# Designs tried in a protein design run: peptides against a protein of PDB entry 5JNO. Part 86

Target 1, 112 residues: chain A of PDB entry 5JNO
Amino acid sequence: MVAKFQPPPEYQLTAAELKQIVDQSLSGGDLACRLLVQLFPELFSDVDFSRGCSACGFAAKRKLESLHLQLIRNYVEVYYPSVKDTAVWQAECLPQLNDFFSRFWAQREMED

## One batch from the design tools (peptide; made by RFdiffusion4, then SolubleMPNN)

Design b1_p24_5_s1 (from b1_p24_5, 12 letters changed)
Fold by OpenDDE base, seed 4:
Structure b1_p24_5_s1 (fold): chain B 112 residues (1-112), chain A 24 residues (1-24)
Amino acid sequence: as target 1 above (112 residues)
Amino acid sequence: SSELQELVEQTLREWSEEQLQRAE
């Protein structure tokens, strides 16, 4: 058995902070999207610098990585325990996250 | 930036409203 995942300090939400986000959420999928925005604002910006290479001007991949998704899922599980089931997570939350994230960047592409 | 944050929040709001409408 793998040890329980613990979020890095910068992504550790207090119960009060999480509750505030939950209070604004309409569903597990909505909560997931709100967590995405709150936890990872850098994913919504054009990053000119990447770790290890600030001079190359490498732009971060506009992609939701496994670590991001795992962190979000852990918080969603607190109020929506059903997402502990991978099938539920893949049906209720992942499509919503991808839809929201892709919509944002699609709009940004139109502005450029 | 503030303007970027506003854009994100606007997108989120509109998306959420659409989800709510679908659930109704």
Scores: peptide ipSAE 0.411, ipTM 0.863, DockQ to the pose 0.856
Fold by OpenDDE base, seed 1:
Structure b1_p24_5_s1 (fold): chain B 112 residues (1-112), chain A 24 residues (1-24)
Amino acid sequence: as target 1 above (112 residues)
Amino acid sequence: SSELQELVEQTLREWSEEQLQRAE
């Protein structure tokens, strides 16, 4: 038996919290980017664990992983049901998420 | 940190405004 996907507690949003983000959003793609910021602030941190710990071998990655994308999509589809269609998700949300995320890091790298 | 959050929010605001202009 496969249980319904449930976000980890640290990534749970109340209806009020989600509504607040939606009220600030202009589109499904915009909502996705805002959710990215709210849910995963750690992805925007320049902390490099590999620099601090040579023994553990861990290297922080500046990439969006499947879990991140799945969590965002679950919340986006509440107000934009069309993203349940993979083609719509890939056309309207994924490119915008990647563009926004890449722009952030490009700006940070230019400031160094 | 608050500084990091401000940078993220700034990027988000600028990106959102650009998307709005493109959609119009």
Scores: peptide ipSAE 0.412, ipTM 0.864, DockQ to the pose 0.838
Fold by OpenDDE base, seed 5:
Structure b1_p24_5_s1 (fold): chain B 112 residues (1-112), chain A 24 residues (1-24)
Amino acid sequence: as target 1 above (112 residues)
Amino acid sequence: SSELQELVEQTLREWSEEQLQRAE
């Protein structure tokens, strides 16, 4: 049997914290984006991600990696169980995450 | 950084508003 995935302590949200984010969310995709912002603020800065989590290892700058996506998906599933289906996750959440993340960095590049 | 957080939240707000319009 494979053990249930547990997020690192620095990415552990309480039920109250998660609910607060959910209450602000309009959809599963929106929730995913909000979780991205709350869980991984380092991805929106020029600082390398590897410094914050020994379990994450080295992460490429300005990229959403599988570990980030898995952590987000685990929380989204609490309120949107349908994303347990990979097809739903890929249709309802992944495109939104990529779009939002790309938009942010596109805007930053225009300001530089 | 508070400034960075504000920029992220602004982007999120604008993105969310546009997604609502596209869904309608």
Scores: peptide ipSAE 0.410, ipTM 0.864, DockQ to the pose 0.908
Fold by OpenDDE base, seed 2:
Structure b1_p24_5_s1 (fold): chain B 112 residues (1-112), chain A 24 residues (1-24)
Amino acid sequence: as target 1 above (112 residues)
Amino acid sequence: SSELQELVEQTLREWSEEQLQRAE
């Protein structure tokens, strides 16, 4: 038996914190985007680690990885249990996350 | 930074408003 998933400490939200975000949300997709902002502010950063450390060769990636999406989905499921269905998650949340994330970086690209 | 957070929040607000407009 697999134990219930517990997010890493740095990504843990209390019930009150989650409720606050939910109260600001209009839909499951909107909630997902707000969780993205709150949980992973580093994904919106202009920081380029490869520029700061030429020796390590690390390049910051501007993409939503499976772990990010899974963490967000876990919280969204609390108030929108329908997203437990992968088809619902892919129709109602993933497109919104990708759209929002792309819009942000498109805007940043235009400003530079 | 506060500037970065403002940009993120601005994008979120505009996106949210657009979604609300579509739902109406």
Scores: peptide ipSAE 0.409, ipTM 0.863, DockQ to the pose 0.919

Design b1_p24_5_s2 (from b1_p24_5, 13 letters changed)
Fold by OpenDDE base, seed 4:
Formats: structure tokens, C-alpha cells, sequence
Structure b1_p24_5_s2 (fold): chain B 112 residues (1-112), chain A 24 residues (1-24)
């Protein structure tokens, strides 16, 4: 059996913390974007992402990695179980995440 | 110029507004 994904301690949300984010969310896709902001603030900085995977040594800059997306999806599934369906995840959440992240960096590139 | 946090929140606000408009 494949073990359930367990996030690193720095990305482990309590039920209360997750509920607070959910209370601010309008949909599963909106929740996903809010989770992105809360869980991975380093992805919005000029510093390369290296936290959470010291073993592989892989660092990404301005990139949503599969591990980030998997973690976000796991939390979204708690309140929006429909995203367990990959088709729903790809139609409702992934486009919003990608658009949100791209818009942010587009604005950063134009920032004075 | 805006701070990093301001830019993040502005992007989030824009996203939320778009979702509201789509649902209307």
C-alpha cells in the first residue's frame, strides 16, 4: 500500500487553521489559492524554494512543483471532496492556481 | 511601489473578485 502523503511540519495545518482559511474561501479553487499563499510564501519571494526537500537538493524558483500541488490538493479535499476526482482538480483548481501564480509574477515584473 | 505582502493580497483580491463575477 502506498503511504498517505504527510507534509513536513512547517506545512502541517491544524483543523482550526484550515477552517479559518476555508471560512474566507468562496470555492475549492479559491481555497487552493489561499492555501498557496499561506503555505508557501517563499514562492512569492526572490529566494529559491528549497524547504521541504533537503534530500533531493532540488530548488525551484517561481515554479509550482508537484509536491506543492499535492499538498494543496490534500487540504482542499477535506472540504471539497470532489477534487479527489483528478478531472475536477484539473478543471477547477489547477487553472486558478496557475493563473493566480502567473498574475502575481507578471505584476512583479512590472513593479517599480 | 507596493510591498510584497500588498502585491500578494492585491492578487488574491483580484482573483476573488473574478470568481464573484463569474458566479453572478
Amino acid sequence: as target 1 above (112 residues)
Amino acid sequence: SSSLEQLVQNTLAEHTQQQLELAA
Scores: peptide ipSAE 0.543, ipTM 0.904, DockQ to the pose 0.689
Fold by OpenDDE base, seed 2:
Structure b1_p24_5_s2 (fold): chain B 112 residues (1-112), chain A 24 residues (1-24)
Amino acid sequence: as target 1 above (112 residues)
Amino acid sequence: SSSLEQLVQNTLAEHTQQQLELAA
């Protein structure tokens, strides 16, 4: 038996918080983008985590990782159960997430 | 230049607007 998914505490939304985001959303894909902003604000910052640590040599990547996407998908499924179908998720949500994220950074790089 | 938060919200607004246009 597979246990019900539980997000880490730092990425946990209450029912009320999720509903607020849903009320602002026009579709599952739109909801996904709004969840991206709410759950992972760190992905939109210019913070260099390697600063002060020459040994780690870490460079933050501007990409959406599988865990980010899975967390978003789990919340989207609450109101849009059709995204449980991978084909639907890939056709309606993933393209919007990727486009949104890419457009943000493109615009960010154009700013002074 | 816009603040980080403003840029995020602007990008989100543009995305939503595009979806509305595509649905029309």
Scores: peptide ipSAE 0.550, ipTM 0.905, DockQ to the pose 0.702
Fold by OpenDDE base, seed 5:
Structure b1_p24_5_s2 (fold): chain B 112 residues (1-112), chain A 24 residues (1-24)
Amino acid sequence: as target 1 above (112 residues)
Amino acid sequence: SSSLEQLVQNTLAEHTQQQLELAA
């Protein structure tokens, strides 16, 4: 049996922390975007990634990687179990994450 | 220029607004 994915300690949210984010969210896709912001602020900065977590490996700047997406999905599933279905995850959450992330960086490139 | 946090929040707001409009 394959062990369930466990997030690195720096990305472990308490139930209370997760609930706070959920309370601000309108949908699973919205929750996913908010989790992206809260869990991975380094993806939104011009500062280089920290390399403190060996399990994370090298992360490309301005890229959403499999570990980011997997971690977000795990938390979204707590309140939106339907995203356990890959088709739902790909239809509801992934497009919103990609659009949000792309929009952010597009605005950063144009900002004065 | 906007602060990083402000830009993030603005992007979230825009995302949310678009979702609401699509659902309307």
Scores: peptide ipSAE 0.549, ipTM 0.904, DockQ to the pose 0.739
Fold by OpenDDE base, seed 3:
Structure b1_p24_5_s2 (fold): chain B 112 residues (1-112), chain A 24 residues (1-24)
Amino acid sequence: as target 1 above (112 residues)
Amino acid sequence: SSSLEQLVQNTLAEHTQQQLELAA
């Protein structure tokens, strides 16, 4: 038997915390977007890792990585078991996550 | 200009509203 997935401690949501997010969600895809915001606020910030180092010139990549998606999917599965099917995950959740994330950064670039 | 938190919440609200409209 394979043990049930356990997220890292920093991304461990209680049942009450997860339910609160679910209660605000309209669908699995919507829940995924809300989880993205709650679990990974660092993905929405412009952290200057080159600050204090004139030679670094580092630019953070703005992308959703596999680990982010995996953690989100595991929580979504609790209330939307259908996303265990990869086809459903790719059709219902991934497009919404990508659109949401892209829309956010597009708005940031247009800020006055 | 808007705060980071406000922009995140606005983007989320817009997404949710769009989903409501699609489900109607």
Scores: peptide ipSAE 0.547, ipTM 0.905, DockQ to the pose 0.735

Design b1_p24_5_s3 (from b1_p24_5, 14 letters changed)
Fold by OpenDDE base, seed 1:
Structure b1_p24_5_s3 (fold): chain B 112 residues (1-112), chain A 24 residues (1-24)
Amino acid sequence: as target 1 above (112 residues)
Amino acid sequence: SEELQKLVEETLRQHSEEQLQQAA
């Protein structure tokens, strides 16, 4: 038997927390964007960890990784089971996530 | 950062409003 994907404790949402986000969401794609903000606030930060640790060389990148997307999709599926279909996920949620994330950084780039 | 949080929320608002316009 293969166990289902289980998020790390720091990315675990209670039913009440998820419900609160869903109440603010208009669609599965909109829910995905709101989950991105709630689960991974570090992706929106300008903090440069490479300066904090010259020995490890760790550097933050402005991209959505497969682990981020998998976690978001798992929660979206709770209220929008249709995203279990990969074609639906790729047509509806992924474009909205990418557009939202890109728009944020484009606006940050224009800030003085 | 309060300014950073404000920008995130504003970006979400813009995204949601565009989705409403597309659905209408």
Scores: peptide ipSAE 0.589, ipTM 0.917, DockQ to the pose 0.932
Fold by OpenDDE base, seed 4:
Structure b1_p24_5_s3 (fold): chain B 112 residues (1-112), chain A 24 residues (1-24)
Amino acid sequence: as target 1 above (112 residues)
Amino acid sequence: SEELQKLVEETLRQHSEEQLQQAA
């Protein structure tokens, strides 16, 4: 058996915090996108000051890593338990996350 | 920054509205 996933403290949402995000969400996929914004604002920044050297100012990776997706999915499952099914997650939430994230960076590139 | 936050919110708005349109 696998131990229950425990998010790092900085990514631990209270029930009230999660409820607030859910209240603004239209669907599981929409909730996933909102969670992405709330949990990982660093993914939308051009620079990462927490990766090894804060003075170096490394560019943030423009990708959604497995740990990000796993954490988001765990919260989405609370209100949309159907996403426990991987097929549902891949059909309903994952494409929306990717589209949302890609759209953001595409727009950022247009501003450069 | 305010500019970054604005872009994030705008992107989110666009996504949400598109989802609403698809559901309608």
Scores: peptide ipSAE 0.590, ipTM 0.917, DockQ to the pose 0.908
Fold by OpenDDE base, seed 3:
Structure b1_p24_5_s3 (fold): chain B 112 residues (1-112), chain A 24 residues (1-24)
Amino acid sequence: as target 1 above (112 residues)
Amino acid sequence: SEELQKLVEETLRQHSEEQLQQAA
């Protein structure tokens, strides 16, 4: 048996917070994209928008990593249990996440 | 920044509209 998923404290959403995001979502894939924005705002920032920060030399990677995807998937599963099936996750959610994230950065790069 | 947030929201809007069109 697999232990119940427990997200790190910094990524813990209350039931009310999650429901608010769900209410704005059209599908599991759309929910995944909205969760990406809410949980990981740092993935949408770069040096141009962080120049005023002298506290760190951190540069966020412009890619979705396993931890990001796992956290999003676990929240999506609450309202769309079918994504527990890896085939469904890969067909319905992953393509939308990748397209959304790529579209954002493509737009940013075109404006540079 | 507000500019960055605007771009994020615009990207979400585009994605949602495409999903609505596909579902219709």
Scores: peptide ipSAE 0.585, ipTM 0.916, DockQ to the pose 0.855
Fold by OpenDDE base, seed 2:
Structure b1_p24_5_s3 (fold): chain B 112 residues (1-112), chain A 24 residues (1-24)
Amino acid sequence: as target 1 above (112 residues)
Amino acid sequence: SEELQKLVEETLRQHSEEQLQQAA
């Protein structure tokens, strides 16, 4: 039996918190972007963690990993069940997430 | 930081506005 998806504790949203985000969202793709901001604020930070530890060689990643996308998708599915279809997820949500994330970093690069 | 949060919110606003325009 496949276990029901359960987000890690640090990414657990209450029904009220999720509802609040949904109320601000225009679509499943828009909701996905808002969830990205709320769930993973660290992805928008340019803080070099390796600065405190030069030996670790840590490099900040400016990309959305599969786990991030999966977590977002699971929350989006609550109010937009159509994204359970991979084709819908890839057509509606993924492009918006990528565009939003890329736009953010493009603007950040122009602020130096 | 406050500046970072402002940029995130601005980017989100721009995205949402574009979606509204496409739907209209």
Scores: peptide ipSAE 0.589, ipTM 0.917, DockQ to the pose 0.929

Design b1_p24_5_s4 (from b1_p24_5, 13 letters changed)
Fold by OpenDDE base, seed 3:
Structure b1_p24_5_s4 (fold): chain B 112 residues (1-112), chain A 24 residues (1-24)
Amino acid sequence: as target 1 above (112 residues)
Amino acid sequence: SSELQELVEQTLREHSEEQLRAAA
């Protein structure tokens, strides 16, 4: 039995906030991409260091980690219960997330 | 930045448009 997932407080969406994103979404995969943008804006930024600390030169990883994906999936499941099936999640949502994320960074790299 | 946000929105728009075409 899979344990219930509770998102961290900083990633907790209200029903109204989630509904607003859903209303803009065309599919479960599209919803997943929109959630990625809204929940994890830090994954799209090139922050070299924190302001005020010149010694903290740690660059954020440009990778979708398991925790990011699981959190997104949990929200998608609210309106698209079919993604509870791992096969559906991997066929419909994961490819769209990866394509969206990689396309973004590919564009950024070409602009350097 | 504004440019970064525009790129994010552009990428999202392109994705959504592709989904619309795929559903048609």
Scores: peptide ipSAE 0.580, ipTM 0.917, DockQ to the pose 0.839
Fold by OpenDDE base, seed 5:
Structure b1_p24_5_s4 (fold): chain B 112 residues (1-112), chain A 24 residues (1-24)
Amino acid sequence: as target 1 above (112 residues)
Amino acid sequence: SSELQELVEQTLREHSEEQLRAAA
């Protein structure tokens, strides 16, 4: 049978934390963008995360991966159940996430 | 850094403002 998805401990938000973000959000797509910032600040950093780590070799990339999107969607669904429909998620939230993330890096590159 | 955080917040504001205009 289908099991509930549980986020890794480092990406768990309390009900109060999630509510605070929701209170600042205008829509499901806007909430998704705010969750992106809150959950994954490393995606906005210029820091080379592989520096000094020979064991994992992990380096931050300017890319939204499937696991990032899945985690965000799970939280958005709490207050916007309509995004459980994949068509709604792809029409409303995904474009806003991609646009927001792209705009950030476009502006960041312009300042460099 | 504070500068990086400000850029993130600015981008969020711009996104939100665009959504508000689209809804009007």
Scores: peptide ipSAE 0.581, ipTM 0.917, DockQ to the pose 0.858
Fold by OpenDDE base, seed 1:
Structure b1_p24_5_s4 (fold): chain B 112 residues (1-112), chain A 24 residues (1-24)
Amino acid sequence: as target 1 above (112 residues)
Amino acid sequence: SSELQELVEQTLREHSEEQLRAAA
Protein backbone atom coordinates (compact mmCIF):
# COMPACT_ATOMS: atom_id res chain seq x y z
CA MET B 1 0.00 0.00 0.00
CA VAL B 2 0.94 3.67 -0.08
CA ALA B 3 3.58 4.65 2.45
CA LYS B 4 2.59 7.00 5.23
CA PHE B 5 2.95 10.60 4.10
CA GLN B 6 5.67 12.52 5.85
CA PRO B 7 5.62 16.29 5.43
CA PRO B 8 8.81 18.13 4.52
CA PRO B 9 10.45 19.90 7.45
CA GLU B 10 9.30 23.33 6.27
CA TYR B 11 5.69 22.16 6.46
CA GLN B 12 5.90 20.37 9.79
CA LEU B 13 3.45 21.71 12.35
CA THR B 14 3.72 21.10 16.06
CA ALA B 15 0.69 20.00 18.01
CA ALA B 16 0.45 23.46 19.52
CA GLU B 17 0.59 25.18 16.15
CA LEU B 18 -2.08 22.93 14.74
CA LYS B 19 -4.25 23.42 17.80
CA GLN B 20 -4.05 27.16 17.38
CA ILE B 21 -5.34 26.91 13.82
CA VAL B 22 -8.06 24.49 14.86
CA ASP B 23 -9.24 26.90 17.54
CA GLN B 24 -9.91 29.44 14.81
CA SER B 25 -11.70 26.97 12.56
CA LEU B 26 -15.43 26.38 12.28
CA SER B 27 -15.31 23.11 10.33
CA GLY B 28 -13.02 20.73 8.54
CA GLY B 29 -13.33 22.73 5.36
CA ASP B 30 -12.62 25.96 7.17
CA LEU B 31 -9.61 24.35 8.81
CA ALA B 32 -8.39 23.25 5.40
CA CYS B 33 -8.49 26.82 4.11
CA ARG B 34 -6.65 28.14 7.14
CA LEU B 35 -4.01 25.46 6.73
CA LEU B 36 -3.61 26.45 3.10
CA VAL B 37 -2.82 30.02 4.14
CA GLN B 38 -0.44 29.00 6.91
CA LEU B 39 1.45 26.25 5.10
CA PHE B 40 1.72 27.65 1.60
CA PRO B 41 1.92 31.45 1.61
CA GLU B 42 3.88 31.23 -1.64
CA LEU B 43 0.70 30.21 -3.45
CA PHE B 44 -0.71 33.67 -2.76
CA SER B 45 2.35 35.60 -3.88
CA ASP B 46 2.78 37.73 -6.99
CA VAL B 47 6.52 37.22 -6.92
CA ASP B 48 7.98 36.46 -10.31
CA PHE B 49 10.45 33.75 -9.43
CA SER B 50 11.84 33.72 -12.95
CA ARG B 51 13.02 37.30 -12.64
CA GLY B 52 16.09 36.37 -10.66
CA CYS B 53 16.95 33.27 -12.63
CA SER B 54 16.80 33.42 -16.40
CA ALA B 55 18.55 30.10 -16.75
CA CYS B 56 16.21 27.92 -14.72
CA GLY B 57 13.09 28.93 -16.60
CA PHE B 58 11.00 28.59 -13.46
CA ALA B 59 7.59 30.21 -13.50
CA ALA B 60 5.34 30.40 -10.49
CA LYS B 61 2.20 28.36 -10.96
CA ARG B 62 -0.92 29.30 -9.08
CA LYS B 63 -2.55 25.94 -8.55
CA LEU B 64 -3.23 23.51 -5.75
CA GLU B 65 -1.14 20.44 -6.40
CA SER B 66 -1.68 16.93 -5.11
CA LEU B 67 1.07 17.25 -2.53
CA HIS B 68 -0.44 20.45 -1.16
CA LEU B 69 -3.82 18.83 -0.83
CA GLN B 70 -2.45 15.66 0.71
CA LEU B 71 -0.52 17.59 3.32
CA ILE B 72 -3.55 19.66 4.25
CA ARG B 73 -5.73 16.58 4.42
CA ASN B 74 -3.30 14.86 6.76
CA TYR B 75 -3.55 17.68 9.26
CA VAL B 76 -7.31 18.01 8.92
CA GLU B 77 -7.67 14.31 9.67
CA VAL B 78 -6.17 14.83 13.11
CA TYR B 79 -9.23 16.73 14.30
CA TYR B 80 -11.75 15.65 11.67
CA PRO B 81 -11.15 11.94 11.12
CA SER B 82 -14.19 11.73 8.85
CA VAL B 83 -12.13 13.24 6.03
CA LYS B 84 -10.23 9.96 5.87
CA ASP B 85 -13.21 9.01 3.76
CA THR B 86 -12.45 10.29 0.29
CA ALA B 87 -16.09 11.08 -0.33
CA VAL B 88 -16.16 13.35 2.71
CA TRP B 89 -12.92 15.02 1.71
CA GLN B 90 -14.28 15.69 -1.76
CA ALA B 91 -17.62 16.96 -0.50
CA GLU B 92 -16.54 19.04 2.48
CA CYS B 93 -12.96 20.20 2.04
CA LEU B 94 -12.00 20.27 -1.63
CA PRO B 95 -14.84 22.56 -2.73
CA GLN B 96 -14.05 25.02 0.04
CA LEU B 97 -10.35 25.00 -0.78
CA ASN B 98 -11.02 25.60 -4.45
CA ASP B 99 -13.59 28.31 -3.79
CA PHE B 100 -11.32 30.08 -1.34
CA PHE B 101 -8.29 29.93 -3.60
CA SER B 102 -10.15 31.00 -6.72
CA ARG B 103 -11.89 33.83 -4.87
CA PHE B 104 -8.56 35.18 -3.72
CA TRP B 105 -7.10 35.31 -7.19
CA ALA B 106 -10.29 36.69 -8.68
CA GLN B 107 -10.10 39.58 -6.24
CA ARG B 108 -6.43 40.08 -6.98
CA GLU B 109 -7.24 40.33 -10.67
CA MET B 110 -9.94 42.91 -10.04
CA GLU B 111 -7.73 44.95 -7.73
CA ASP B 112 -5.07 45.87 -10.27
CA SER A 1 3.22 42.43 1.61
CA SER A 2 0.93 43.94 4.19
CA GLU A 3 -1.65 44.62 1.52
CA LEU A 4 -1.37 41.06 0.29
CA GLN A 5 -1.80 39.69 3.79
CA GLU A 6 -4.88 41.82 4.29
CA LEU A 7 -6.44 40.44 1.14
CA VAL A 8 -5.74 36.91 2.31
CA GLU A 9 -7.34 37.61 5.66
CA GLN A 10 -10.30 39.33 4.03
CA THR A 11 -10.90 36.37 1.76
CA LEU A 12 -10.68 34.05 4.74
CA ARG A 13 -13.21 36.10 6.68
CA GLU A 14 -15.60 36.09 3.77
CA HIS A 15 -15.28 32.35 3.48
CA SER A 16 -15.95 31.84 7.17
CA GLU A 17 -18.96 34.13 7.12
CA GLU A 18 -20.44 32.27 4.20
CA GLN A 19 -19.97 28.99 6.02
CA LEU A 20 -21.77 30.36 9.04
CA ARG A 21 -24.69 31.54 6.94
CA ALA A 22 -24.90 28.23 5.13
CA ALA A 23 -25.00 26.35 8.42
CA ALA A 24 -27.79 28.53 9.84
Scores: peptide ipSAE 0.579, ipTM 0.916, DockQ to the pose 0.886
Fold by OpenDDE base, seed 4:
Structure b1_p24_5_s4 (fold): chain B 112 residues (1-112), chain A 24 residues (1-24)
Amino acid sequence: as target 1 above (112 residues)
Amino acid sequence: SSELQELVEQTLREHSEEQLRAAA
């Protein structure tokens, strides 16, 4: 049996917090985007810090990694069980996440 | 920053509005 995924403490949402986000969401894909913003604000900043040096800043990676997607999917599944199906996740949520994230950075590039 | 937050929120709003239109 596959062990239940436990998010790191910094990415743990209470039921109330999650519900608040859900109440603002229009769909599973929309919820996914809102979760992205709430869980990973660092992905939208220009600077990231190395693990080994709190003083070392570098350009943030403008890419959604597997951990990000996994965490988001786990929360989305609570209210949209259909995304447990990988095909549904890839057809409904992933495109919206990618579009949203790329749109943000495209806009940032235009402002620079 | 507030500027960054505004851009994030703006992008979210645009995404949500597109979803609404697509679902209509």
Scores: peptide ipSAE 0.581, ipTM 0.917, DockQ to the pose 0.874

Design b1_p24_6_s1 (from b1_p24_6, 9 letters changed)
Fold by OpenDDE base, seed 1:
Structure b1_p24_6_s1 (fold): chain B 112 residues (1-112), chain A 24 residues (1-24)
Amino acid sequence: as target 1 above (112 residues)
Amino acid sequence: SLEEAKKRALAVLDEMQAEQAAAA
């Protein structure tokens, strides 16, 4: 038995907000990518998160972490219940997310 | 800004979707 995942308050979307994103989406994979942008815009910014913390030595990495993916999947499941199956999630959504995220930063690197 | 970053990200996504549609 798996308990229902509750997103942190800062990553909660209303039903209306989620519906707007769904209405703009062409598929479950497309929805996942649009949710990535809306929930975690900081992953697409040029902000250096390591700047300002000289004491901790933290260096932010531009990668999709398990928590990001879990939150996105939870919302996608609302309109595409089939992604509850891990095989479907890995075939339909994860490749789209990875391709989109990689493509974005590859283009940014070329443009500086 | 974050808003400009979101706009750029969505532009990349739209481009990717357009290419996928053309290749299908």
Scores: peptide ipSAE 0.700, ipTM 0.944, DockQ to the pose 0.875
Fold by OpenDDE base, seed 3:
Structure b1_p24_6_s1 (fold): chain B 112 residues (1-112), chain A 24 residues (1-24)
Amino acid sequence: as target 1 above (112 residues)
Amino acid sequence: SLEEAKKRALAVLDEMQAEQAAAA
């Protein structure tokens, strides 16, 4: 058996926080995107997050990595258990996440 | 700031959702 993935303390959401995001979400895919914004706002910032965090020294990349996706999926599963099925996750959530993230930075690159 | 980044990100998300709804 493989140990269950646990998010770093910096990315822990309370039940109330998660519920609030869920209430704003239209679907599992939409929830995934909103979680991306809430959990990893540094991925959408022009400012290097590491410059403001001396404690962790984390250098974020403008890339959706496996750990980001795994953490998001864990939270989505709470309210959309069907995403436990990898096929559902890949059909409903991953395309939304990738499209959203790509669209964001594509627009930023076109802005003066 | 991070808060401003979040706001911009959510705006893009809303636009994407609106376009998807219109195309459905």
Scores: peptide ipSAE 0.698, ipTM 0.944, DockQ to the pose 0.857
Fold by OpenDDE base, seed 4:
Structure b1_p24_6_s1 (fold): chain B 112 residues (1-112), chain A 24 residues (1-24)
Amino acid sequence: as target 1 above (112 residues)
Amino acid sequence: SLEEAKKRALAVLDEMQAEQAAAA
């Protein structure tokens, strides 16, 4: 059996914190993007980062990896249960995340 | 800083949303 994913302590959000982000969000995809910024701001920075939590493992800088996506999805599911369906997740959230993240870095690269 | 990075990221997100809304 595969153990249920448990967020590392540094990525835990309280109900109030999550609600605040939800209140700013227009959709499940938008919520996912805002969660990405909130939980992993280092992915939008040139600053080197390392996590002390052994459960995090290695994460490539400037890359959306499985742990990032899984954690975000877990929070999105709280307010958008439909994303429990993988097809919905792949149609509504993943494209938004990828487009947003790609757009950010593409823009940064053009700014020199 | 990380805070500045977050701010820039959210600005990009807002722009993306605006474009999507305009295209709808």
Scores: peptide ipSAE 0.696, ipTM 0.944, DockQ to the pose 0.885
Fold by OpenDDE base, seed 2:
Structure b1_p24_6_s1 (fold): chain B 112 residues (1-112), chain A 24 residues (1-24)
Amino acid sequence: as target 1 above (112 residues)
Amino acid sequence: SLEEAKKRALAVLDEMQAEQAAAA
């Protein structure tokens, strides 16, 4: 058995904050992407990620790690319970997240 | 800055969504 994941305080969204993001989202996959931006803006900047989250000890700069995905999924499940099914999560959200993240950095590399 | 990064990220997301909508 695995204990319920508890997000660090810096990644704890209020109901109002989450609702605002949901209102801007078109789907579960879209919500996941918007949560990625809002929760982990350091993944889209040159700022050292490890500096941004000393509590979790993350060091990856251009990679979506399991803890990122787990936290995002927890919030997505609030409004899209179907993503509790791993198959749905892998079909609806993960491809969107990966495509979005890859597209972002591909574009940034062209600008550099 | 982080705020600028967020802005750029959301712009990319919007573009991706627009392309997906056009292809549908």
Scores: peptide ipSAE 0.698, ipTM 0.944, DockQ to the pose 0.877

